# Designs tried in a protein design run: peptides against a protein of PDB entry 3T7K. Part 105

Target 1, 248 residues: chain A of PDB entry 3T7K
Amino acid sequence: KAEKILARFNELPNYDLKAVCTGCFHDGFNEVDIEILNQLGIKIFDNIKETDKLNCIFAPKILRTEKFLKSLSFEPLKFALKPEFIIDLLKQIHSKKDKLSQININLFDYEINGINESIISKTKLPTKVFERANIRCINLVNDIPGGVDTIGSVLKAHGIEKINVLRSKKCTFEDIIPNDVSKQENGGIFKYVLIVTKASQVKKFTKLINDRDKNETILIVEWNWCVESIFHLNVDFTSKKNVLYQKK

## One batch from the design tools (peptide; made by RFdiffusion4, then SolubleMPNN)

Design b2_p18_4_s3 (from b2_p18_4, 7 letters changed)
Fold by OpenDDE base, seed 4:
Structure b2_p18_4_s3 (fold): chain B 248 residues (1-248), chain A 18 residues (1-18)
Amino acid sequence: as target 1 above (248 residues)
Amino acid sequence: EIEKKAKEFDENDKEIPD
C-alpha cells in the first residue's frame, strides 16, 4: 500500500532520520504511514538505544522529558524537529493531487524553537557536557522528583560516569563519593558534587563534608542546574542560578 | 487524526519535575 501511494512521485527524498518522539505521537503511526516514513529514510524508534545511532528528536517544543534531554546527547543530534514535519509530509503524500515530481518538505523549516545551530554543533563535540565540565562522579539524593533511575539515566547520557545515590536521612560522610577527576590547570574542579532537593540537605551535606574534609571544594546544585546545562550543552560555573552551595 | 496524535502526550513520557 505504501509503495502504491509513493509511486505517484518521480523522486523520493531520503531524510536519513533515526528519531524518537517526545510530547507527540504517543499512539505511534499506522502501518502504512510507518512504511511511508521508512521509505523516505525516516525511522522512528520507541526508545533511545545507543546502538540505533539516533540523530533526531521530534517534539513540539523544548521539553524536560527524559527523551528530549537524552536527545541532546546524540552523536550528533542532526535535527530537532516539530511534529508538523511529519504531519505535513504525510499530508502531502496522501494528497490526491496529480503526479508530483518531488516531495517539497524542508527539514529546516521545522526546527524546534530554541534548538539552534549552536546547540546542534555542540553535539558534534567528542565529549559530553558534564565530561567537559570535569564532572565524573556525582551524589544524588534518593528523594529527587522524577526518580533516581530517570535522572541518573539522563546524567549518564551526558557524561556522568558514576552516580552515587544518597539516602538523605541516613547517609554519613563515608557515603559521599568524591568527583574523581585529575586536577586540570583550569581550577574548575569540585571534589564533591551533589544534586539535592531541599535546603535541609544542603545544610546536612555541607556540615558532613566540612567537618571531615574542611578544605575541599563543594558544588551543591538543584536538578535544574543540570537541565540548564544540558539545554545549553555547556556548564556555566559563573552562574549562581540553581546553585545552592559552592565552595571553591 | 494525525494532527491530534501530534499534540498528545504519553503518560510515560512526562516532563521531569523540578
Scores: peptide ipSAE 0.499, ipTM 0.899, DockQ to the pose 0.918
Fold by OpenDDE base, seed 3:
Structure b2_p18_4_s3 (fold): chain B 248 residues (1-248), chain A 18 residues (1-18)
Amino acid sequence: as target 1 above (248 residues)
Amino acid sequence: EIEKKAKEFDENDKEIPD
């Protein structure tokens, strides 16, 4: 029993982690190890739910998984840790050799490379990254790799309220939704925001919009534009990277 | 082995392609 294993320690840490795993521990943990982790204040969840108040992710590195991308929307993300944290912790606990009175594992030694304090600090902001960028409604092509449901779910986690799926071959101007945001005096607001996969789609949508709604602002980007914005928790409108068309 | 489990992706836990 986990209780018997942990009885050898005089003091147990409370890590206060509510975590999901991505790129690691796909088969989960055995019952004893789950109980051990629970007693140490580490709860592992299979899926992301807002009600669980998740604050941690385990991953070997920065990944482009749904879970990893969504973890950057946690409020806050307290820790992004390598799976070696759990491995070393459990190894130490199961070790018979050392009469260890205390668990000597420091969370800060297991940070994922590239997830620094600057990124973590931004997860404490009261707004989401796309909310700060004045992007509320977007158009997404239906043929996007990864699927509209997965991508849409990630985007919603980061503050996009409405995802309009466009049937690329059949869509007309009337199918394109505007980005309905209140005009703030100093913020570049794009009336039409689109995520596309092909140059032909850029040509099609720019023509449709310019012919029917002349002089409006348009932003057409690749999925990678969204990913980079999420990884930095900032939208850089000065960058041309992954921007296919921009009209200010 | 916990170390082996630490390296594998869930079938539903794939990287979103470009």
Scores: peptide ipSAE 0.497, ipTM 0.899, DockQ to the pose 0.894
Fold by OpenDDE base, seed 5:
Structure b2_p18_4_s3 (fold): chain B 248 residues (1-248), chain A 18 residues (1-18)
Amino acid sequence: as target 1 above (248 residues)
Amino acid sequence: EIEKKAKEFDENDKEIPD
């Protein structure tokens, strides 16, 4: 069926997209449309797997979903596109009226607002955002909204190697892991990095660390600090936004 | 119908809260 539909076109584009969708197309596509998209070089996957070499995300806008956040870790992310790309494409293909010799849809017309070439270019870097920031090991409170697994998965996709989950009510100093990175010459390395949700946790962890490991560097942030870092593919240590406690 | 599908969120595809 897809072949018959596409036979009316003299030439078919090859978009070469390996994509996931977030905030759109949750019910998927019908079989014919999937076949059409496949013939146009558009493959849509349900889940993110490294083996699939994903290069595209479909979303209506910048979202704080696991998929969207992880898409910024693609190597590279070639395109971040609005779902209207697929809609318009399929509409044009299914249209009986126009003896269209060619599909006239440009990918660049469907870019997600806020994902510019500067962001895309950073996905071509050989390192991940937190790797560049010398954040290898973090402490994450167990009561974080969204869950430690989801958040942990996103953070790992962006170069954090070890995530230590802290039982916020029961943890001691011995439960807190250091950010074990070799002192690189460029940039402040924080010995302790923590993601917390409450001011009470800031007080607790700062006390525990300062009492037992005096004069060490501490960074305590909210989840939003990580999100903003991901959205910009850059950690700005000069910004106090979403930083709850910092000791240099 | 396709336009409606473009706006639908999966229950498993939620934004991570603040």
Scores: peptide ipSAE 0.497, ipTM 0.899, DockQ to the pose 0.903
Fold by OpenDDE base, seed 2:
Structure b2_p18_4_s3 (fold): chain B 248 residues (1-248), chain A 18 residues (1-18)
Amino acid sequence: as target 1 above (248 residues)
Amino acid sequence: EIEKKAKEFDENDKEIPD
């Protein structure tokens, strides 16, 4: 059926997209449309797997979903597209207007607002955003909204190797792991990096660390600090936004 | 019909809260 529908076109584009969808197409596509998309080099996956070499995200806008956040870790993310791309594409293909010899849809016309070439270009870097920021090991409180598994998965996708989950009410200094990175000459490495949810945790962890490991560098941030870093594919250590405590 | 599907969120595809 898809072949018959596509036979009216003299030339078919190959978009070479391996994509996931977030905030759109939750029910998927019908069989014919999936076949059409496949013939056009558009493969849509249900979940993110590294083995699939995903290069595209479909979303109506920038979202704080696991899929969207992880898409910025694709190697590279080639396209971040609005769902209207697929809609318009399928509409054009299903159109009975005899005079369409070619599919005339430009991917660049469907870019997600706020995902520009600068962001896309950073996904081509050999390192991940937190790797570039010298953040390898973090401490994460167990009561974080969204869950430690989801947040941990996103953080790992972006270069954090080790996530230590802290039981906020019962943890001691010995439960806090250091950020084990090689000392680089040009500073900016925090020995202790923590993601917390409330001010009481800041007080607790700062006390525990300062009492036992005096004069060490500490960075305590909110989850939003990580999100903003991901959205920009850059960690701005000059910004105090979403930073709860910093000791250099 | 496709346009309606483009706007619906999956229950498992939620934004991570602050």
Scores: peptide ipSAE 0.498, ipTM 0.897, DockQ to the pose 0.913

Design b2_p18_4_s4 (from b2_p18_4, 7 letters changed)
Fold by OpenDDE base, seed 2:
Structure b2_p18_4_s4 (fold): chain B 248 residues (1-248), chain A 18 residues (1-18)
Amino acid sequence: as target 1 above (248 residues)
Amino acid sequence: DIEEKANEFDENDKEIPD
């Protein structure tokens, strides 16, 4: 059926998209539309797997979903597109009125607002955002909204190698892991990086660290600090936004 | 309607809260 529908076009584009969807197309597509999309080089996956070499995300806008956040770690993310791309594409293909010899849909017309070429270009970098920021090992409180697994998965996708989960009520100094970043003499490395949810945790961890390792650098941030860093694919250490405690 | 599908939200695909 898909072949018959597409036969009216002299030339078919190959979009070469391997995509996931977030905030749209939850119920997926019918069999015919899936086949049409496949013939146009558009493959939609249910989940993110590294083996699939995903290069695209469909979303109505910038979202703080696991899928969206992880999409910014694709190597590279080629396109971040609004669902209207697929809608308009399928509408054009199914249209009997348009004696169109060619599909005239440009991917660039459907870019998600706020995901510009500057962001896309950064996904082509050989390093991940937190790797570039010299953050490889972090401490994460166990009571973080969204769950340590989800947040941990996002952070790992963006270059954090080790996530230490802290039991906020029972943890001691010995439970806190250092950010083991070797050899960078450049003064931008924090020995202890923590993601916390409460002011009481800031007080607790600062005390624990300062009592045992008084002269060390500490960065305590909210989850939003990570999110903003991901959305910009850059860590701005000059910003105090979402930073709860910083000691250089 | 294809347009309705664009707005279909997955309950398991929630935004991570602050």
Scores: peptide ipSAE 0.539, ipTM 0.926, DockQ to the pose 0.907
Fold by OpenDDE base, seed 3:
Structure b2_p18_4_s4 (fold): chain B 248 residues (1-248), chain A 18 residues (1-18)
Amino acid sequence: as target 1 above (248 residues)
Amino acid sequence: DIEEKANEFDENDKEIPD
């Protein structure tokens, strides 16, 4: 069926997209449409797997979903597209009226707002955003909204190697892990990096660290600090936004 | 309706809260 539908076109584009969807197309596509998309070089996956070499995300806008956040770690992310790309494409293909010899859909017309060339270009870098920021080991409170597994997975996708989950009410200083990074000359390295949700946690952890490991560098942030860093594919240490405590 | 599919939300694909 797909072949018959596509036979009316003299030339078919090859979009070369390996994509996941977030915030759209939950029910997927029918068999014919999947085949059509496949013939056009568009393959949609249900889940993110490194082996699939994903290069595209479909979303209506920038979202704080696990998929969207992880898509910014693709190597590279070639396109972040609105779902209307697929809709318009399929509409054009299924249209009987237009003696269209060619499919005329430009990917660049469907870019997600806020994901610009600057962001896309950063996904071509050999390092991940937190790796570049010298953040390899973090402490994460166990009561974080969204769950430690989801958040941890996102953070790992972006270069954090070790996530230590802290039991907020019961943890001691010994439970806090240092960010074990080799001192590079020019980079602000924080010995302790923590993601917390409450002011009480800030007080607790700052006290624990300062009492036991005096004069060490500490960075305590909210989850939004990580999100913003991911969305920009850059850690801005000059910004105080979403930073709860910082000791240099 | 293909247009409705563009807005289909997955209950398991939620935004991570603040």
Scores: peptide ipSAE 0.537, ipTM 0.925, DockQ to the pose 0.903
Fold by OpenDDE base, seed 5:
Structure b2_p18_4_s4 (fold): chain B 248 residues (1-248), chain A 18 residues (1-18)
Amino acid sequence: as target 1 above (248 residues)
Amino acid sequence: DIEEKANEFDENDKEIPD
């Protein structure tokens, strides 16, 4: 059926999209539309897997979903598109009125607001955002909203190798892991990096670390610090935004 | 309707809270 529908076009574009959707198309597409999209070089996946070499995300806007945050770790993210791209494309294809010899839908007309070329260009870098920031090992409190698995998965996608989950009420100094990164020339490395949710946790962890490991560097942030770093694909250590405690 | 699909929400695709 898809072949018959597409036969009216002399030339078909190849969009070369391997995409996931977030905040849209939750029920997926019918079989015919999936086939049509496939013929146009558009493959939509249900989940993010590294092996699929995803290069596109569909979303109505910037979202703080796991999929959206992870899409910024694609290598590269080529396109971040509004769902209207698919809608307009399928509408044009199913239209009986227009003897269109060609599909004329431009991807650039459907860019998600706020995902600009600067962001896209950073996804072409050989390193991930937290890797560039010399953050390899982090401590994450177990009571974080969203769950340690989801947050951990996002952080790993962006270059954090080890996530240590801390039981906030029961943890001791020995439970806190150091950020084991070799000192690079000219880069401040924090020995202890922690993501926390409460002021009481800041007090607890700062005391534990300072009492046992004096004069070490500490960075304690909230989840929004990570989100902002991901959205910008850059860690700004000069900003105090979302930083709860910092010792250099 | 294809337009309705654009607004479909997945309960498993939630924004991570602050």
Scores: peptide ipSAE 0.535, ipTM 0.924, DockQ to the pose 0.910
Fold by OpenDDE base, seed 1:
Structure b2_p18_4_s4 (fold): chain B 248 residues (1-248), chain A 18 residues (1-18)
Amino acid sequence: as target 1 above (248 residues)
Amino acid sequence: DIEEKANEFDENDKEIPD
């Protein structure tokens, strides 16, 4: 059926998209539309798997979903597109009215607001955002909204190698792991990096670290610090936004 | 309606809270 529908076009584009969807198309597509999309080089996956070499995300806007955040770790992310791309494409294909010899849908017309070429270009870098920031090992409180597994998965996708989960009420200094990175001359390395949710945790961890490991560098941030870093694919250490405690 | 699909969200694909 898809072949018959597409036969009216003299030339078919190959979009070469391997995509996931977030905030759209929950129920997926009917069999015919999936086949149409496949013939146009658009393959939609349910979940993110590294082996699938995903290069595209469909979303109505920038979202703080696991899928969206992880899409910025694709190698590279070629396109971040609004769902209207698929809608307009399918509408055009199913339309009998226009003597359309060609499909006239340009991917660049459907870019998600806020995901610009500058962001896309950074996904071509050989390193991940937190890797570039010299953040390899972090401490994460166990009571973080969203869960340590989800957050941990996102952080790992963006170059954090080790996530130490802290039991905030019971942890001691010995439970806190250092960010084990080689001393680079250019500064910006924090020995202790922590993601926390409460001011009480800041007080606790700062005390524990300062009492036992004096004069060490400490970075305590909110989850939003990570999110903003991901959305920009850059860690701005000059910004105090979402930084709860910093000792250089 | 294809247009309605554009707004369909997955309850399991929620935004991670602040």
Scores: peptide ipSAE 0.536, ipTM 0.924, DockQ to the pose 0.890

Design b2_p18_5_s1 (from b2_p18_5, 10 letters changed)
Fold by OpenDDE base, seed 5:
Order: structure tokens, then sequence, then C-alpha cells
Structure b2_p18_5_s1 (fold): chain B 248 residues (1-248), chain A 18 residues (1-18)
């Protein structure tokens, strides 16, 4: 059916998109539209898998969804597009009125506001944002909103190798893992990195670490510190925003 | 320091299906 619909066009664009959707297209696409999109080089996936080599996200705006946060880890993210791209494309293709010899839709007209070329360019870097920041092993409290699995999956997509889940009520010093990063010359490496949700956890973990390991470097942050780092694809260690405790 | 857990407003933007 799609072939017959597309046969009226002399040339078809190949958009070369391997995409996921977030905050849009909850009902999915009908079989004909999926086939049309596939013939235009647009493949939409339900879930993020590294093997699929995803390069695009559809979203109405910047979102804090798992899919959106992970899309900034794509290698590279080529396009972050509004869903109107697909809507307008399908409308043009299904239109009976215009003897359109060509599909005339430009991807650049549908960019998500706030995802600029500076962000896109950073997705071409050979390293992930937390890897560049020398953060490989973190401690995550078990009571984090969104759950440890979702948060952990996002952090892993961005270069966290090991996530240690801390049972905030029962944890001891021995439960806290070090950020085992080889001392590279040019950056302050924090031995202990923790993501927490409560001021009581800051007091607990700072006491546990300082009582047992008084001279070590500590970074305790909120989840929002990670989100801001992801959205900028850069860790700013000079910012105190969302930093709950820092010891150099 | 109010840990304003800004609820991740998973704003399910219902973009109407075409």
Amino acid sequence: as target 1 above (248 residues)
Amino acid sequence: MALETEEEVYVEYEIPSP
C-alpha cells in the first residue's frame, strides 16, 4: 500500500533516521505509515538499544524522560526533532491535491528548542559526559525518585560504569564504593561520589566517610546535578547548583 | 535547604495522533 502512495513521487528523500519518540506518538503509527517512513529512511524504535545505532529523538520539547536523557548519549545524536516533522511529512504524502513531484520537508525546520549544534557536536565526542568528568563509580540512594533502575540506566548511558545502590537507613561506611579512576594529571577526581535525596543522607554519608577516611575527596549531589550535566553534555565543577556537599 | 524534589513532571504530552 505504501509503495502505491509513494509511486507518485519521482524522487524520495532518504532521511537516514533511527529514532525513538518521547512525549509524543503514544498510540504509535499505523502499518502503512511505518512502511512509508521506512521507505523514506525513517525507522522508529520503541526502546533504546545500543545495537540499533540510534541517531534521532522525536519530542515536543526538552524533557526529563529516560528516552530523552539517553538520546543525548547517542553516538552521535544527529537530530532532535519535533513530532511535527513526521506529522507534516505524512500529511504531504497522503495529500491527494498537490501533484508534488518531490517531498519538500527540511529536518532543520523541526529542531527541538534548546538542542543546538553545540549540544549535537558534543555527542560526536569519543567519551561520555561523566567519563570526561572522571566519574565512573557512584553511590546512589535507594529512595531516589524515578527508581534506581531508571536513574542507573540513564547514568550508565552517560559513562557511569558502576552504580552502587545504598540502603540509606542501613548502610555503613563499608557499603560506600570509591570512584576508582586513575589519577589523570589535570582534573580533581572525587574519591566518593554520591547521589542523594535528603539532607539527612548528606549528614550521614559525610560523617561515615570523614570518620573513616578524613583526607578523601567527596562529592554529594542531587539528581538535578546529573540532569543539568546531561543537558549541557558537560560537568561544571565550579557550579554549586545541585551540589549538597563538596570536599576537595 | 529545601530539597525541592522538583517532581519530574513526566508531562505526558498527549500529542494527538495524526
Scores: peptide ipSAE 0.123, ipTM 0.542, DockQ to the pose 0.142; fails the geometry check
Fold by OpenDDE base, seed 2:
Structure b2_p18_5_s1 (fold): chain B 248 residues (1-248), chain A 18 residues (1-18)
Amino acid sequence: as target 1 above (248 residues)
Amino acid sequence: MALETEEEVYVEYEIPSP
């Protein structure tokens, strides 16, 4: 059926998109539209798998969904597009009125606001954002909103190798893992990195660490610190925003 | 089918800056 619909076009674009959707297209696509999109080189996947080599996200705006946050870890993210791209594309294709010999839809007209070429270019870097920041091992409190699995999965996508889940009420100093970044001489490596949810946890962990390892560097942040770092694909250690405790 | 509710991962708590 799709072939007959597309046969009116002399040339079909190949968009070469392997995409996920977030905050849009919850009902999916009909079989004909999926076939049309596939013939245009647009493949939409339900979930993020590394094996699929995803390069595109569809979303109405910047979102804090797991899919959106992970899309910024794609290698590279080629496009972050509004759902209107698909909508307008399918409308043009299904339109019987337009004697258009060609599909005239430019991907660049549908960019998500705030995801510019500067962000896209950083996804071409050989390293992940937290890897560049020398954050490889973190401690995560078990009572974090969104759950440790979701948070952990996003953080891993962005270059955190090891996530240690701390039982906030029962943890001791021995339960806290160091950020093992032994090789990089250059700049503010924190030995202990923690993501926490409460001021009481800051007090607890700072005490535990300082009582046992008094001279070590500590970074305690909120989840929002990670989110902002992901959205910018850069960790700004000069910013105090969402930093709860820092000891250099 | 787990409706993967695409929930935004947000922090509702204000941690008072120490």
Scores: peptide ipSAE 0.183, ipTM 0.654, DockQ to the pose 0.039
Fold by OpenDDE base, seed 3:
Structure b2_p18_5_s1 (fold): chain B 248 residues (1-248), chain A 18 residues (1-18)
Amino acid sequence: as target 1 above (248 residues)
Amino acid sequence: MALETEEEVYVEYEIPSP
């Protein structure tokens, strides 16, 4: 069926998109539309797998979904597009009225607001955002909303190698792992990095660390600190936003 | 099957800035 629909066009674009969708297309696509999209070089995947070499996300706006956050870790993210791209494309293709010899849809007209060329360009870097920030090992409280698995999966996609889950009520100093980045010469390294949810946890962990390892560097942040770092593909250590405790 | 509403990963409570 798709071939017959597309046969009216003299030339077909190849968009070369390997995409996931978030916050859109919950009902999926019919078989004909999937075949049409595939012939135009648009492949939509249900889930993120590293093997698929995903380069695109469809979303109506910047979202804090696992898929959206992980899409910023694609190598590279070529396009972050509004769902209207697919909608308008399929409308043009299914339109019987237009004697259009060609599909006239530009990807750049459908960019997600706030995902600019600067962000896209950073996805071409050989390193991940937290890797560039010398954050490899973190401590994560077990009572974080969204769950440690989801949060951990996003953080790993962005270059965190080790996630230590802290049982906030029962943990001791010995349960806190150091951010072992001993191989990197440049002095902006926090020995202890923690993601917490409550001011009581800040008080607890700062006490535990300072009582046992008084001279060490500590960074305690909210999840929002990680999210902002991901959305900018940069860690701003000068910002106090979402930083709960910092000891240099 | 319930459409797993893609939940935004958010923290509900703002830790009041000290």
Scores: peptide ipSAE 0.193, ipTM 0.654, DockQ to the pose 0.040
Fold by OpenDDE base, seed 4:
Structure b2_p18_5_s1 (fold): chain B 248 residues (1-248), chain A 18 residues (1-18)
Amino acid sequence: as target 1 above (248 residues)
Amino acid sequence: MALETEEEVYVEYEIPSP
């Protein structure tokens, strides 16, 4: 059926998109539209898998979804596009009125606001955002909203190798893992990095660490610190925003 | 097949656009 619909065009674009959707297309696409999109070089996947070599995200805006956050870890993310791209494309393709010899839809007209070329360019870097920040091993509290699996999966996509889940009520100093990164001369490496949800956890962990390892560097942040770092594809260690405790 | 409900990680706090 798709072939018959597309046969009216003399030339078909190849968009070369391997995409996921978030915050849009909840009902999915019908089989004909999926076939149309596939013939235009647009493949939409339900889930993020590294093997699929995803290069595109569809979303109405910047979202704090797992898919959106992980899309910024694509190698590279080529396009972050509004769903209107697909809507307008399919609308043009289904339109009987215009003897359009060609599909006239420009990807650049559908960019998600706030995902600019500067952000896209950083996805071409050989390293992930937390890897560049010398954050490889983190401690994550078990009572984090969104769950440790989702949060952990996002963090791993962005270059955190090891996530230690702390049982906030029962943890001891021995349960806290160090951020085992070789001292690079130019960057303040934190020995202990923790993501927490409550001020009581800050007090607990700072006490546990300072009582046993008094001279070590500590970074305690909120999840929002990670989110901001992901959205900028840069860790700003000069910012105190979402930093709950810092000891250099 | 359980449709893995896209667990929105955190409530849509509108990050104020800069």
Scores: peptide ipSAE 0.184, ipTM 0.655, DockQ to the pose 0.049

